# Ledger of designs, part 308: peptides against a protein of PDB entry 5Z08

Target 1, 168 residues: chain A of PDB entry 5Z08
Amino acid sequence: RQKDEWAKKTSSLMKQLDWFIGEHLGAMLAAEELGGPVVGELMEIDPDDLSAGFNAHGKLKKATSQPDLDRRQRRIDDIWGPQDEQGQAHKRKRGADEALAASAEMRDLIEQLMNKLVEAGGDNSATYVEIPRESAAARFLVRSKVAMFHPNDARRLRLVDFGRDLDD
Target 2, 222 residues: chain B of PDB entry 5Z08
Amino acid sequence: GLPRLIDAIEEASKIPAKRRQTPIKPTIEKLTTHLYTHGASPDSLLRLADLLTLRNHLDQASLAAITRNLYPSSTVSDEVVLRFIGALGHGQLKPTLALQALFLRWLVMVYHLLENPGVLGQVYGVLFDLLDTAAIRPQLCHLLALVTRRKHVRPFRIQAILTLSRQTGGDPNLTGLLRVFKNYYPEIIVGDATKGRASAFKHPDPQWRQHLDEIQQRRSEA

## One batch from the design tools (peptide; made by RFdiffusion4, then SolubleMPNN)

Design b2_p28_3_s4 (from b2_p28_3, 10 letters changed)
Fold by OpenDDE base, seed 1:
Structure b2_p28_3_s4 (fold): chain B 168 residues (1-168), chain C 222 residues (1-222), chain A 28 residues (1-28)
Amino acid sequence: as target 1 above (168 residues)
Amino acid sequence: as target 2 above (222 residues)
Amino acid sequence: AKKLKELEEIFLRLTYRVLGEEGLKLAL
């Protein structure tokens, strides 16, 4: 019973994390990789939207009719400048493909980091994952205080061991 | 009444100061006077938390004045708490660190009026991760000292405080927080980090507390 | 239990960093 509830909660939370990465984080990471704003630091506010008041993430309090997706798409479009309708459609598609790629990279990185943490059995030296590059995903995990680089090697990343107890 | 004053300030907050037809300062003074005299209802607190945490065209002095007079007449909801916590940290859309320090100070001073003090315990990780932000650290350590329970005392947090304590030359607020951790786990080896002067986490403003108590007493008589 | 605690702490931090107040509401 308790193990089954734990397994269900873990599975549910993984699905929520995957959803969050796909729906929110992936597009922002893709924008950062393209030279856009750093995720969680720079959200551009349209000055005209200041009238509605913004949360710390540039979300308008009033439901503006344009979904958050359209604003992210506009940022990708704005980064690449105004093109004709065909060029905008190609930019939108490219931005969507880059968001999917960034989402996949983040999911894979979290999975690898989690697997290494479990496999290490409490040995911090064994918890490092080798990353091929310093990606927006890796930097974001570090800025979020979820992961840490190895002090002598920025190609090695590990999770913070949140699950370790003092009663262990 | 208070709702009409909030309405006027909300409308003014949408407009740059240079484009306002009327100065907002007299309305802010009326609001702060009203808050000082009567406090804010839960609904008014939520609206004021929006004005304080959302990016708008209000000046920092006005925002600070509202925050200094933000006396709850009743309880403080989880929604109000989460709005203030959501506004913490670095970011272009976030309030200034000076204003964030006032929010954390406010949360300390109204902690006993929270509808669910456990909400701060659920977001403990977010609060703890802000300890490297020097400008808010004193108030943050005080809040964490109130919120900390046995379940929050973890090896990674002990190590994080010890590391940050060394980097800061032994910040007395971090030393105070380590002592709180040691109350739950006496066996924690903190080395020289706890031998230093620790903050006592005294109430930040005794006069503010007294005035809050007077406002809260009027509610109990109604 | 350790894996769930790890995921809870990860999810809280990532959602807060991206969505702030709304991220906190998702994680609670």
Scores: peptide ipSAE 0.719, ipTM 0.916, DockQ to the pose 0.815
Fold by OpenDDE base, seed 3:
Structure b2_p28_3_s4 (fold): chain B 168 residues (1-168), chain C 222 residues (1-222), chain A 28 residues (1-28)
Amino acid sequence: as target 1 above (168 residues)
Amino acid sequence: as target 2 above (222 residues)
Amino acid sequence: AKKLKELEEIFLRLTYRVLGEEGLKLAL
């Protein structure tokens, strides 16, 4: 009975987390990877605002001021710059594909981190996951105080052990 | 009445100060005088929480004046509490850290009027993670000292406070919070971090408390 | 129990960091 209720609550919460990653977080992480605003420091970016591109300060480009675009902003403009209707459809598709990829990366990273925490059995040295790159997903988990980098190796990430009790 | 004053301030908050036809300061003074005399109903309190937490064109002095006069005439709803907690931390859309410190001070002073004090315990993790923000730490530690229960005292939080205490040279508010944790788990090793002077978490404004009690008494007689 | 507590604390922090007040309402 009580174990079944905990299993049901855990399954429900995982589904809610997966929904939240897909509907909100994935597009914002994709924008950060493309040189957009840092997730959780700036406004809700409307996915439609992603198409307008970002200045070097992570602000939406208003149509008027063409200041000297840095190399990163040029790359954003090359990805998101004014194109014909076919080019806009290709950009929207690419933005959707990048949001899906960022969502999948975040889901996989959380799953790996959770699995390592469970497998470690309380050994903090065994809780680290090796990450191929410092992604927007990894940085966001650290900024959110959910995960920590290894002090000597930025390729190793672990969850904060929130579940450990003093009565355990 | 209070609703009409809030309406006028809401409309003025949408307009930059340089583009307003009339100065808003006289309306803010009428609002703060009304709040000081009568307090805010739950509905008015929610609307005022929106004005204080949402990015608008109101000046910091006006926002601070409203916050300092934000006497509840009744209870404080979970929605009002969550509105203030949602406005905490770093971000371009968030209120200034000075205003956030006033919100945390307000939550301390009205804690006994919360409809559900348990709501702060549910968002405890969010509040605790803000302890590294020096500008709000004194008021945040005081609020956490009120909210903390046995279920919140966890190994990772003990380690986080100990680490932050070392980094800050033994902040007396962190030492005070560690003593609250030790009341639930006397066996916790806090080391040299507790040898320093701890904050006693006394009421931050006794005059404000007395005036709140007078407003609350008038409601019980009506 | 430990896995559920871990997920609750993760979900609270991630939703709050992205959605603020609305994130808190989702996590409660």
Scores: peptide ipSAE 0.721, ipTM 0.917, DockQ to the pose 0.830
Fold by OpenDDE base, seed 4:
Structure b2_p28_3_s4 (fold): chain B 168 residues (1-168), chain C 222 residues (1-222), chain A 28 residues (1-28)
Amino acid sequence: as target 1 above (168 residues)
Amino acid sequence: as target 2 above (222 residues)
Amino acid sequence: AKKLKELEEIFLRLTYRVLGEEGLKLAL
């Protein structure tokens, strides 16, 4: 009985988290990856305000564009640059695709982090996930105090073990 | 009455000070006087919480004056509490850290009037994660000292306090909070972090408390 | 139980960080 209730609650909460990622967080993460505002520093970016475009002050200073970031940025400029009605539709679609991709990345990252935490059985050294890059998703989890980078390796990320009890 | 004063301030808050037809200061003074004399109803508290937490054109001195006179005439709803908690931390749209410290101080001073004190326990993680923000830490530790229950004392939080205590050179508020944790788990090894001076988390303003009690007594007689 | 607690704490922090007060309301 209690295990089934916990399983149901867990499943419900996962669905809510997935919803939240898809409806709110994914677009914001996509915008951050695209050189938009840092997620959670500008509260009250209405998703509609995200669609209105970033003002010149919301431009993250060009972090040293990794060549792949320049390709993304060109793709972004191709996605967000002033275009005709067809271009706007393609932009909206590409923006939606980037939001979906960011949502998927965040979901996958949380899942991997959760799985590693469970598998580690209390060994903090075993809880690290290797991340291919410092993504907006990874940075956001760290800023949110949900995850921590390894002190010596920014490619290793772990969840904070919130579930551990002192009575355990 | 209070609603009309709030209306006037709400309208003024939408307008930059330089573009206001009338100075807002006299209206703020009337509001604060009214609040001091009668307190704020739950509805008025919510509206005032909006004015205090939303980014507007009110000056910081006015916002601070309202907050210092924010006597509840009744209870404090969860919505009011969540409005203040939602306004905490870093962000361009958030109130100043100085104002946030006043909100936390206010929550400490009205904690006994919360309709559901458990709401703070539910958002405990959010509050706790703000401990690295030095400007609000004293009041935040005091609030957490009131809110903390056994369920909140977790290994990661102990480690976080210990780490932050080392980084801050032994902040007495963190030491005080760690002592609260020890009350639930005496076996917690805190090393030298608890040997230092700890905050006693005394009421921040005894005069404010007395005046609040006088306002609350009038409610019980009405 | 541990997984649920973990998810609760994750959800609280993420929603608060993005939506502030409204995020708290979602997590409660």
Scores: peptide ipSAE 0.721, ipTM 0.917, DockQ to the pose 0.832
Fold by OpenDDE base, seed 5:
Structure b2_p28_3_s4 (fold): chain B 168 residues (1-168), chain C 222 residues (1-222), chain A 28 residues (1-28)
Amino acid sequence: as target 1 above (168 residues)
Amino acid sequence: as target 2 above (222 residues)
Amino acid sequence: AKKLKELEEIFLRLTYRVLGEEGLKLAL
């Protein structure tokens, strides 16, 4: 009974987390990877504002032609700049695909981090996941105080052990 | 009445100060005088919490004046509490850290009037993770000292306080919070971190408390 | 029990960081 209630609550919360990642977080992470605003520094980015593109400071580009577009800014403008209707449809599709990819990356990363924490049995040295790159997902977990990088290796990430008790 | 003053301020808050037809300052002064005399009802508190926490065109001095006069005439709802907690931390759309410190001070001073004090215990993790923000740390530690229960005292939080205490050269508010933790788990090894000066977490404004009590008494007699 | 506590603390922090007040309401 208690184990079954725990399993049900855990499953329900996992579904809510997956929903939150898909509906809110994934698009914001994709925007950060594309040179948009840092997730959780700008609250309430309208999804429609994501399509307008971002300047080098993570601010929404107003349509004003500033001449000294850095190469990165040109790439962002090539991705998000005014294009014909076909170009806009391709950009919307690409943005949706990037949001799905970022959602999948975040889900997988949380799962790996959770599995390593459980497997380590209280050994903090064994809780590290090796990450292929410093992604927006990894940085967001660290900024959210959910995860920590290894002090000497930014390719190693671990969860904060919230579940450990003093009575254990 | 108070609702009409709030209506006028809400409308003015949508307009940049340079584009307002009339100065808002006289209306803010009427509002703060009314709040000081009568307090705010639950409905008025919710509306004022929106004005204080949402990004608008009100000046920081006006927002601070409203917050300093935000006497509840009755109870404080969970919704009002969560609105203030939601406004904490760093962000372009969040209130200034100076205003956030006033919100935390307010929550400390009205803690005994919360409809459900347990709501702060449910969001404890959010409050605790803000301890690295120096500008709000004194009031945040005081609020956490009121909210902390045995269930919140965890190894990762003890380690976080100890680490932050070393990094800050022994902040007396962190030392005070660590003593609160030790009251629930006397066996916690805190080393030299508790030997320093600790905050006593005394009421931050005795005059404000007295005036609040006078406002609350008038409601019980009505 | 440990896995549930971990998920609760993760969900609270992530939702608050993205949605603020509305994130708190989702986590409660």
Scores: peptide ipSAE 0.722, ipTM 0.917, DockQ to the pose 0.812

Design b2_p28_4_s1 (from b2_p28_4, 15 letters changed)
Fold by OpenDDE base, seed 3:
Structure b2_p28_4_s1 (fold): chain B 168 residues (1-168), chain C 222 residues (1-222), chain A 28 residues (1-28)
Amino acid sequence: as target 1 above (168 residues)
Amino acid sequence: as target 2 above (222 residues)
Amino acid sequence: PLDLFSPEERLRLFIEEISENIAKAKKL
C-alpha cells in the first residue's frame, strides 16, 4: 500500500515535471541555446558570455571565440528579429521547433541521469552520463544544482543523489 | 591579509571600546574593504561568524558592516550556517534582532553556496518556531520558502501559520510561506484572511548578488 | 508556483521530491 502510494506520487510528479519542461522550460532553454538570456535570470546576460559555455563548476566561461557570437546573433536575429509576416511565421515555427527540441533534450537528459543513478547502485563513478555538448539543458541542470560535471571532464554529467540524506 | 585583520578585530573585541589603545574603526574599514574586494575563505567565514554571533565588545554598526560585506569567496560550511542559526531568537547572549535579520538575509543570499543545503532542513523546526518574532519574520519566511520541503509541511505547522497570519492581520510573508506549503499540498485551504497580497520572495539585493557572482567567478579562474 | 520560484529552484524541487519518493519507495 505505502509503496504503491509512493509510486503513484512519483508518477504524478514525473508528469508535472514533464509538463513544466514542455510548457515553460523548453522555450527558455531554446532562447538560451540560441544566445538569449539565461533561463530565469532577469539580468540581461550578454549572449557573448553564454557563447563561452559553462565550466565544470557550472560557471560562465569567458567568451573566447568572437566568431560563434556572430553566428548566434545572426541566428537570434533570424529567429527573433523583426521580419515580414511570412518571416514571422517561419520564425515562430523555428522557435517552436527549437523549444520542442530543447524540451526533448531536457527530458532525455533527466531520464538518462536518473537511470544512471539508479543503475550505479551507489557507485559514484558509474553515475556519469556522457553528453555530446554543453547544452543549455546540461548547464541548466548544473545551475539548478541537480547535476554536476565530472571535475576533469565537462562531457560527463551526473545527477545529485538527494536520496542519501534520508539515512541520517 | 584577511587573517591578520581578523586577528586584530578578535583581540579588540575582547576589550571595551573605552579601554582600547587604538580605534577599531579603521581596522573594520580595512576588513570590509578586503571582504568587498576578495570575499572570505571558508576559514575566514567561520572566524567572522564567531565575531558576529558571539557576544563581544564590537559595536552594532561594525557588526552590521561586516555582515553586509560577508561575501563568500567559496562555499559556506555547515558550521558557519549553524553559527548563524544558533544566534537567532531571544536572549541576553543573542545578537540584536536587527543583526539577526541581516544574518537571515545573508543566508538567503548565499543559499546557493551552501556545502550542504540539507543542514537548514535539519534545523527547520528551530527556524519555524521563530516566526512569531516580527523583527526577523520577513527574512525568516524567505529562508523557509527556500528550505521547505514536503516533509516539513505538517498539519501543525499549517495551522500555526494560519493562526499567526490571523493574529498579524495577514502578513504578506506568512501568506507567501503558506503559498509555498500549498505547492506541496494544494488542498490547504487558505482562509479569506490569507487571500491577501503574498510576498514573492525576490532576491533581497540584486547588486549584492552581482558582486557575489564576480567574486565567485574570480575563484574559478584561479 | 512559478511566481515564487525560479525555474532552477522549481526544477530542483521536482528532482528532490521525486528522488525522495523513490528512496522512500525503495526502503519499503
Scores: peptide ipSAE 0.468, ipTM 0.526, DockQ to the pose 0.260
Fold by OpenDDE base, seed 5:
Structure b2_p28_4_s1 (fold): chain B 168 residues (1-168), chain C 222 residues (1-222), chain A 28 residues (1-28)
Amino acid sequence: as target 1 above (168 residues)
Amino acid sequence: as target 2 above (222 residues)
Amino acid sequence: PLDLFSPEERLRLFIEEISENIAKAKKL
């Protein structure tokens, strides 16, 4: 009975987390991956503002014509290409696709981190997930203080065990 | 540089204003201009926290001006946080309640830059016990809304908020804090006396946030 | 609400609550 209540609460929280990732976090993560602002610096990333692209400093480019688009800016401009109506629709779609991809990466990473923590049975050495790259998702988890890199290997990430504080 | 400005202010803070050979106001203006332009390093933040929280001969306007320009260029250490928390409450050696409200507002605005946000959770009881202090209650409720975790939501604290809410005629900040508690325990019954407008605990200064972000970005570029 | 919590804080709260619930479920 009590186990079922905790399982139900966990499932509810997971659904809420999934919604939060999909509806809010994914777009911000996508912006960071594209060389935009760090997640949380731009709380309301209007997709239309993202269409202007980001400068080398992660700021929205003003509509000035300067051609030397860095690789990140090219990706942003590819996502957020010229302002014709068809281009805007393609931009919105591409922005949505990048947000979806970022959301999926974050969901998968959280799931892996949680699974490893559960499987490790208290062995901290077994809690690490190997990450293929330092992603916006991985950086965000570390900034959120929910994950930590291995001190000697930035490709290994572990979830912070918030459950231990219940026994102390 | 900033350290030399702090040195001059520290020395001036030991001397009553009437006995100072040189007016400190121009040095305070240089300090606040520097802080606004560059922010404060962790070491400078600690020194400034001591100037703001320890009893000295600095005037309230100067202390308030420093606090309003206390932009961290980096992170905020536990030690800096604890200086501000230790300055809260009533007492002859404590800062004014107006200055304490500015400290709490500052902690809210820099909460995302804390090296260890858990430090505020450790002093949760100290913060919570100050809720009866009307002058700091708005900012205190906002900070508590950020700090509150399930472990802090205890029956005695629920009852304390409900009692204080009745006594205050339903302070919107207390109602806001009780809504945060209800996120952890949905079964919390907000009595009729707590029916009313709740504070949404919006960021207290969007312009200050924007300027902080600009200071923090410059660090990432260096 | 996003107005109260940064995205980082909001994520941390989710992970904390989920982790606590999992831990409590294991003790039972």
Scores: peptide ipSAE 0.479, ipTM 0.522, DockQ to the pose 0.311; fails the geometry check
Fold by OpenDDE base, seed 4:
Structure b2_p28_4_s1 (fold): chain B 168 residues (1-168), chain C 222 residues (1-222), chain A 28 residues (1-28)
Amino acid sequence: as target 1 above (168 residues)
Amino acid sequence: as target 2 above (222 residues)
Amino acid sequence: PLDLFSPEERLRLFIEEISENIAKAKKL
C-alpha cells in the first residue's frame, strides 16, 4: 500500500515535470540552443520571438538594418519567401518545433539519468549517461544542481543522488 | 591577502573601539574591497561568519559592510550556514535583528552555492519558529520558500502560518510562504485573510547576483 | 509557481522530490 502511494506520487510528479518541461522549459531551452539568453534570464520567451533570432550577446535581434552576410541568405529567403501569413506561420512552426525538440531532449535526458541512477545500485561509476553533445538541456541540469559532469569527461553526465540522505 | 585582513579584524574585534590604537575602518574597507573583487574561500567564509555572528567589539556598520560584500568564491559549507542560523533570534549574545536580516538575505542569495542545501532543511524548524519576529520575517519567508519541501509542510506549520497571517493582517511574505506550502498540498485553504498580495520572492539584489556570478565564473576558468 | 522559483530551482525541486519518493519506495 505505501509503496503504491509513493509510486503514484512519483507518477504524478513526473507528469507535472513533463508539463513543466513542455510548457515552460522547452521554449527557454530552445532559445538557449539558438544562441538566445540562458534559461531563466528571460522567463517569458514568446515562441514567436525565437523566430527573430538572437545576437551574439543573447539579445533579441531587433530588426536593425545592418546586413550581416550569413543572415543575408536567410533574409533573402525571408525577403523572397512570401511575406504572407504562410511565412510567419512557418517561422512560428519552426520555433514550436525547436521548443518541442528541446523538451523531448530534456525529458529523455532526465529519464536516462534517473534510470542509470536506479540501475547503478550505488555504484557511482555506473551512474553516468553519455551525452552526444553539451546541450542546453545538459547545461540546465547542471546549473539546476540536479546533474554533474564527470570531472574528466564533459560527455558523461550523472544525476545527483538526492535519495542518499534518507539513510542518515 | 584576505587571511591577513581577517587576522587583523579578528584581533581588532577583541578590543573595544575606544581602546584600539588604530582605526579599524581602513582595514574593513580593504577587506570589503577584496571580497568584492575576489570573493571569499570556504575557510575565509567560516572565519568571517564567526566575526559576523559571535559577539565582539566590531561596530554594526562594519558588520553590515562585510555581510553586503560576503561573496563566496566557491561553495558555502554547512558549518558556515549553521553559524548564521545559530545567530538568529533573540538573545543578548546574538547579533542585532537588522544584521540577522542581512544574514538571511545573504543565505537567500547564496542558496545555489550551498554544498548541502539539505542542511537548511534540517534546521527548518528553527527557521520556521522565528516567523513571529517581524524584523527578519521578510527574508526568513524568502529563505523558507527556497528550503521548504513536502516533508516540512506539516499540519501544525500550516496552522501556525495561517494564525500568524491573521495576526499580522495578512503579511504578504507569509502569504507567499503559504503559496509555497500549497504547491505541495493544493488542498490548503488559504483563508480570505490571506487573499492579499503575496510577495513574489524575487532575488533581493540582482546586481549582487550578477557580481557573484562573475566571481564564480573566474573560479571555473582558474 | 514559476513566479517564486527560477526554472533551475523548480526543476531541482521536482527531481529532489521524485528521487526522495523513489528512495522511500525502495525502502518499503
Scores: peptide ipSAE 0.473, ipTM 0.551, DockQ to the pose 0.283
Fold by OpenDDE base, seed 1:
Parts: structure tokens; C-alpha cells; sequence
Structure b2_p28_4_s1 (fold): chain B 168 residues (1-168), chain C 222 residues (1-222), chain A 28 residues (1-28)
């Protein structure tokens, strides 16, 4: 009975976490990957705002036509196409797709990290997940103090075991 | 450097203002200017925490000025946190309630720089028991909102906040703290006593945050 | 309100609470 209650609570929290990743965190992670602000500098990024691109300072571009766009911005503008209605729709769609991709990456990474921690049975050496790249998701987990890189290998990430603090 | 300024202030703090050969105000101004420009190292923070929290002959304006410029250049140790927590409450040896409110505000503003945020969770009871102190309640509720975890949300504390909320006519800071509790226990009936506007616990000083971030960035680049 | 916690803090709170619940469920 109590075990079932904890399992239900865990399931509920995982659903809430999934919602948080999808509805809030994914867009911010996508913005960071696109050369925007670091997650948390801009708390509310509308996926539609991702389409506007970011200036050299990582701030959302206001739609004003100033010509001396840094090469990176030209590339973003070139990637995002003309400012016509079709171009704006393509931009919005791409922003949404990047947010979805970032959300999926974060979900998968958290799941892998949690699974490895459970499987390791307390062996810290067995808790590391190999990451293909240092993503915004991986950096965010480290900044959140929920994950740590291996001291000698930045491709290896482990979840912090918060469950151990209950035994002390 | 900063250590020499702290040395001079520590020595001056032992002497009543009327018996000092030289005014301390110019040294305080140099200290606050240095802190504003460079921040304080962990070691300097500890020494400054002792100056701020221990009974000495420094005037309240000087103590407040130091506290307002107490930018950490790095992390904040458990020892520094515990100095400020130990200075809270009523007592002849404790700082003024006005200064305690500044300490709590500082802890809120540097919470993300704590080496171990769990230290505040360990002293949660001490903080919680001070909620009846009106002068520090706004900042205390904000700090508790950051610190509160499920383990702290106990039936007796829920009831204590509900009772205090009724007694205070629905203090918006208590209502804000009850909302934090409700995030862990949705079944908490925030009854008629909490129909009031809850505090959103916004950052107390956005300019201070921005300046702190600038100081912190300089260290990450070094 | 999301305004109280940074995204980092919010994520940490989820992971801490989930981890705690898993640990409690294993001890039962």
C-alpha cells in the first residue's frame, strides 16, 4: 500500500517533469543551441520568438531592419528565409521543431541518467551515461546541480544520487 | 587590498566611536567601493559576516552599507550562512531587526551561490519559528519559499502558518508561503484567511542581481 | 508560480523529489 503510494507519486512527478520540459524548458534549450541566451536568462521564450533569431548579445531581435547583421545573423536570416508570410511560417515551424527536438533530447538524457543510477545499485563507476555531444541539455543538468561530468571525460555524465541523503 | 581594509575595520569595531582617533567612515567607504568593484572572497565574506553579526561598536549605517555591498566573488560557504542565521531573532546580543531583514534579503539574493543549499534546510525550524516577527517576515517568507522541500511541509507547520495568517489578517507573504506548501500538498485548503493577494517573491533588487552577475562572470573568465 | 524558481532550481526540485520517492519506495 505505501509502496504503491510512492510509485503513484513518482509517476505523477514524472508527468509534471515531462510537462515542464515540453512546455517551458524545450524552447529555452533550443534558444541556447541556436546561439541565444543561456537557459534562465530569458525565463519565457515563446517558440514563436525563436523564429526571430538572436542578436550578437543573445537577445531576441526586434524586427527592425538594421543592416550590419553579424555573419552569424545573416546565416540565421538565410536559414530562416525571407520575411514574407511563408518565411515567417517556416521560421515558426522551425522554432517549434527545434523546441521539440530539445525537449526530446532532455527527456531521453534524464531517463538514461535515472536508469543508470538505478541499475548501478550504488556503484558510482557504473552510473555514467555517454553523451554524443555537450548539448544545452547536458550543460543545463550540470548547472542545475543534478548531474556531473566525469572528471577526466566530458563525454560521461552521471546523475547526482539524491536518494543517498536519506540514509544519513 | 580588501584584507587590510577589513583589518582596520575589525580593530576600529573594538573601540567605541567616541574613543577612535580617526573616523572609520572613510575606511567603510573604501571597503564598500572595493566590494562593489571586486566582490568578496569566501574568506573575506566570513570576516565580514563576523563584523556584521557579532556585537561591536560599528554604527548601523556602516553595517547596512557593508551588507548592501556584500557581493560574493565566488561561492557562499555554510559557515557564512550559519553566521547570518545565528544572528536572527530577539536578544540583546543580536543585531537589530532592520539589519536582520537585510541579512535575510542578502541570503535570498545569493541563494544560487550557496556551496550547500541544504544547510538552510537543516536550520529550517529555526527560520520557521521566527515567522511571528513582523519586521523580518517578508524576507523570511521569501527565503523559506526558496528553502522549503516536501520534508519541511509538516502538518504542524501547515497549521502554524494558517493560524498566523489568520492572526495577521492574511499577510501576503504568509499566503505566498502557503502556496509553496500547497505545491507539495495540493490538499492544503488555503481557506478564507488566504483570499488575500499572495506575494510573488520577486527578486528584491534586479540591479543588485545584474551587478552580482558581472562580478561572478569576471571570476569565471580568470 | 514558475517565477519563484529558476528553470535550474525547478528541475533540481523535480529530480530531488523523484529520487526521494524512488528511494522511499525501495526501502518499503
Amino acid sequence: as target 1 above (168 residues)
Amino acid sequence: as target 2 above (222 residues)
Amino acid sequence: PLDLFSPEERLRLFIEEISENIAKAKKL
Scores: peptide ipSAE 0.473, ipTM 0.549, DockQ to the pose 0.270

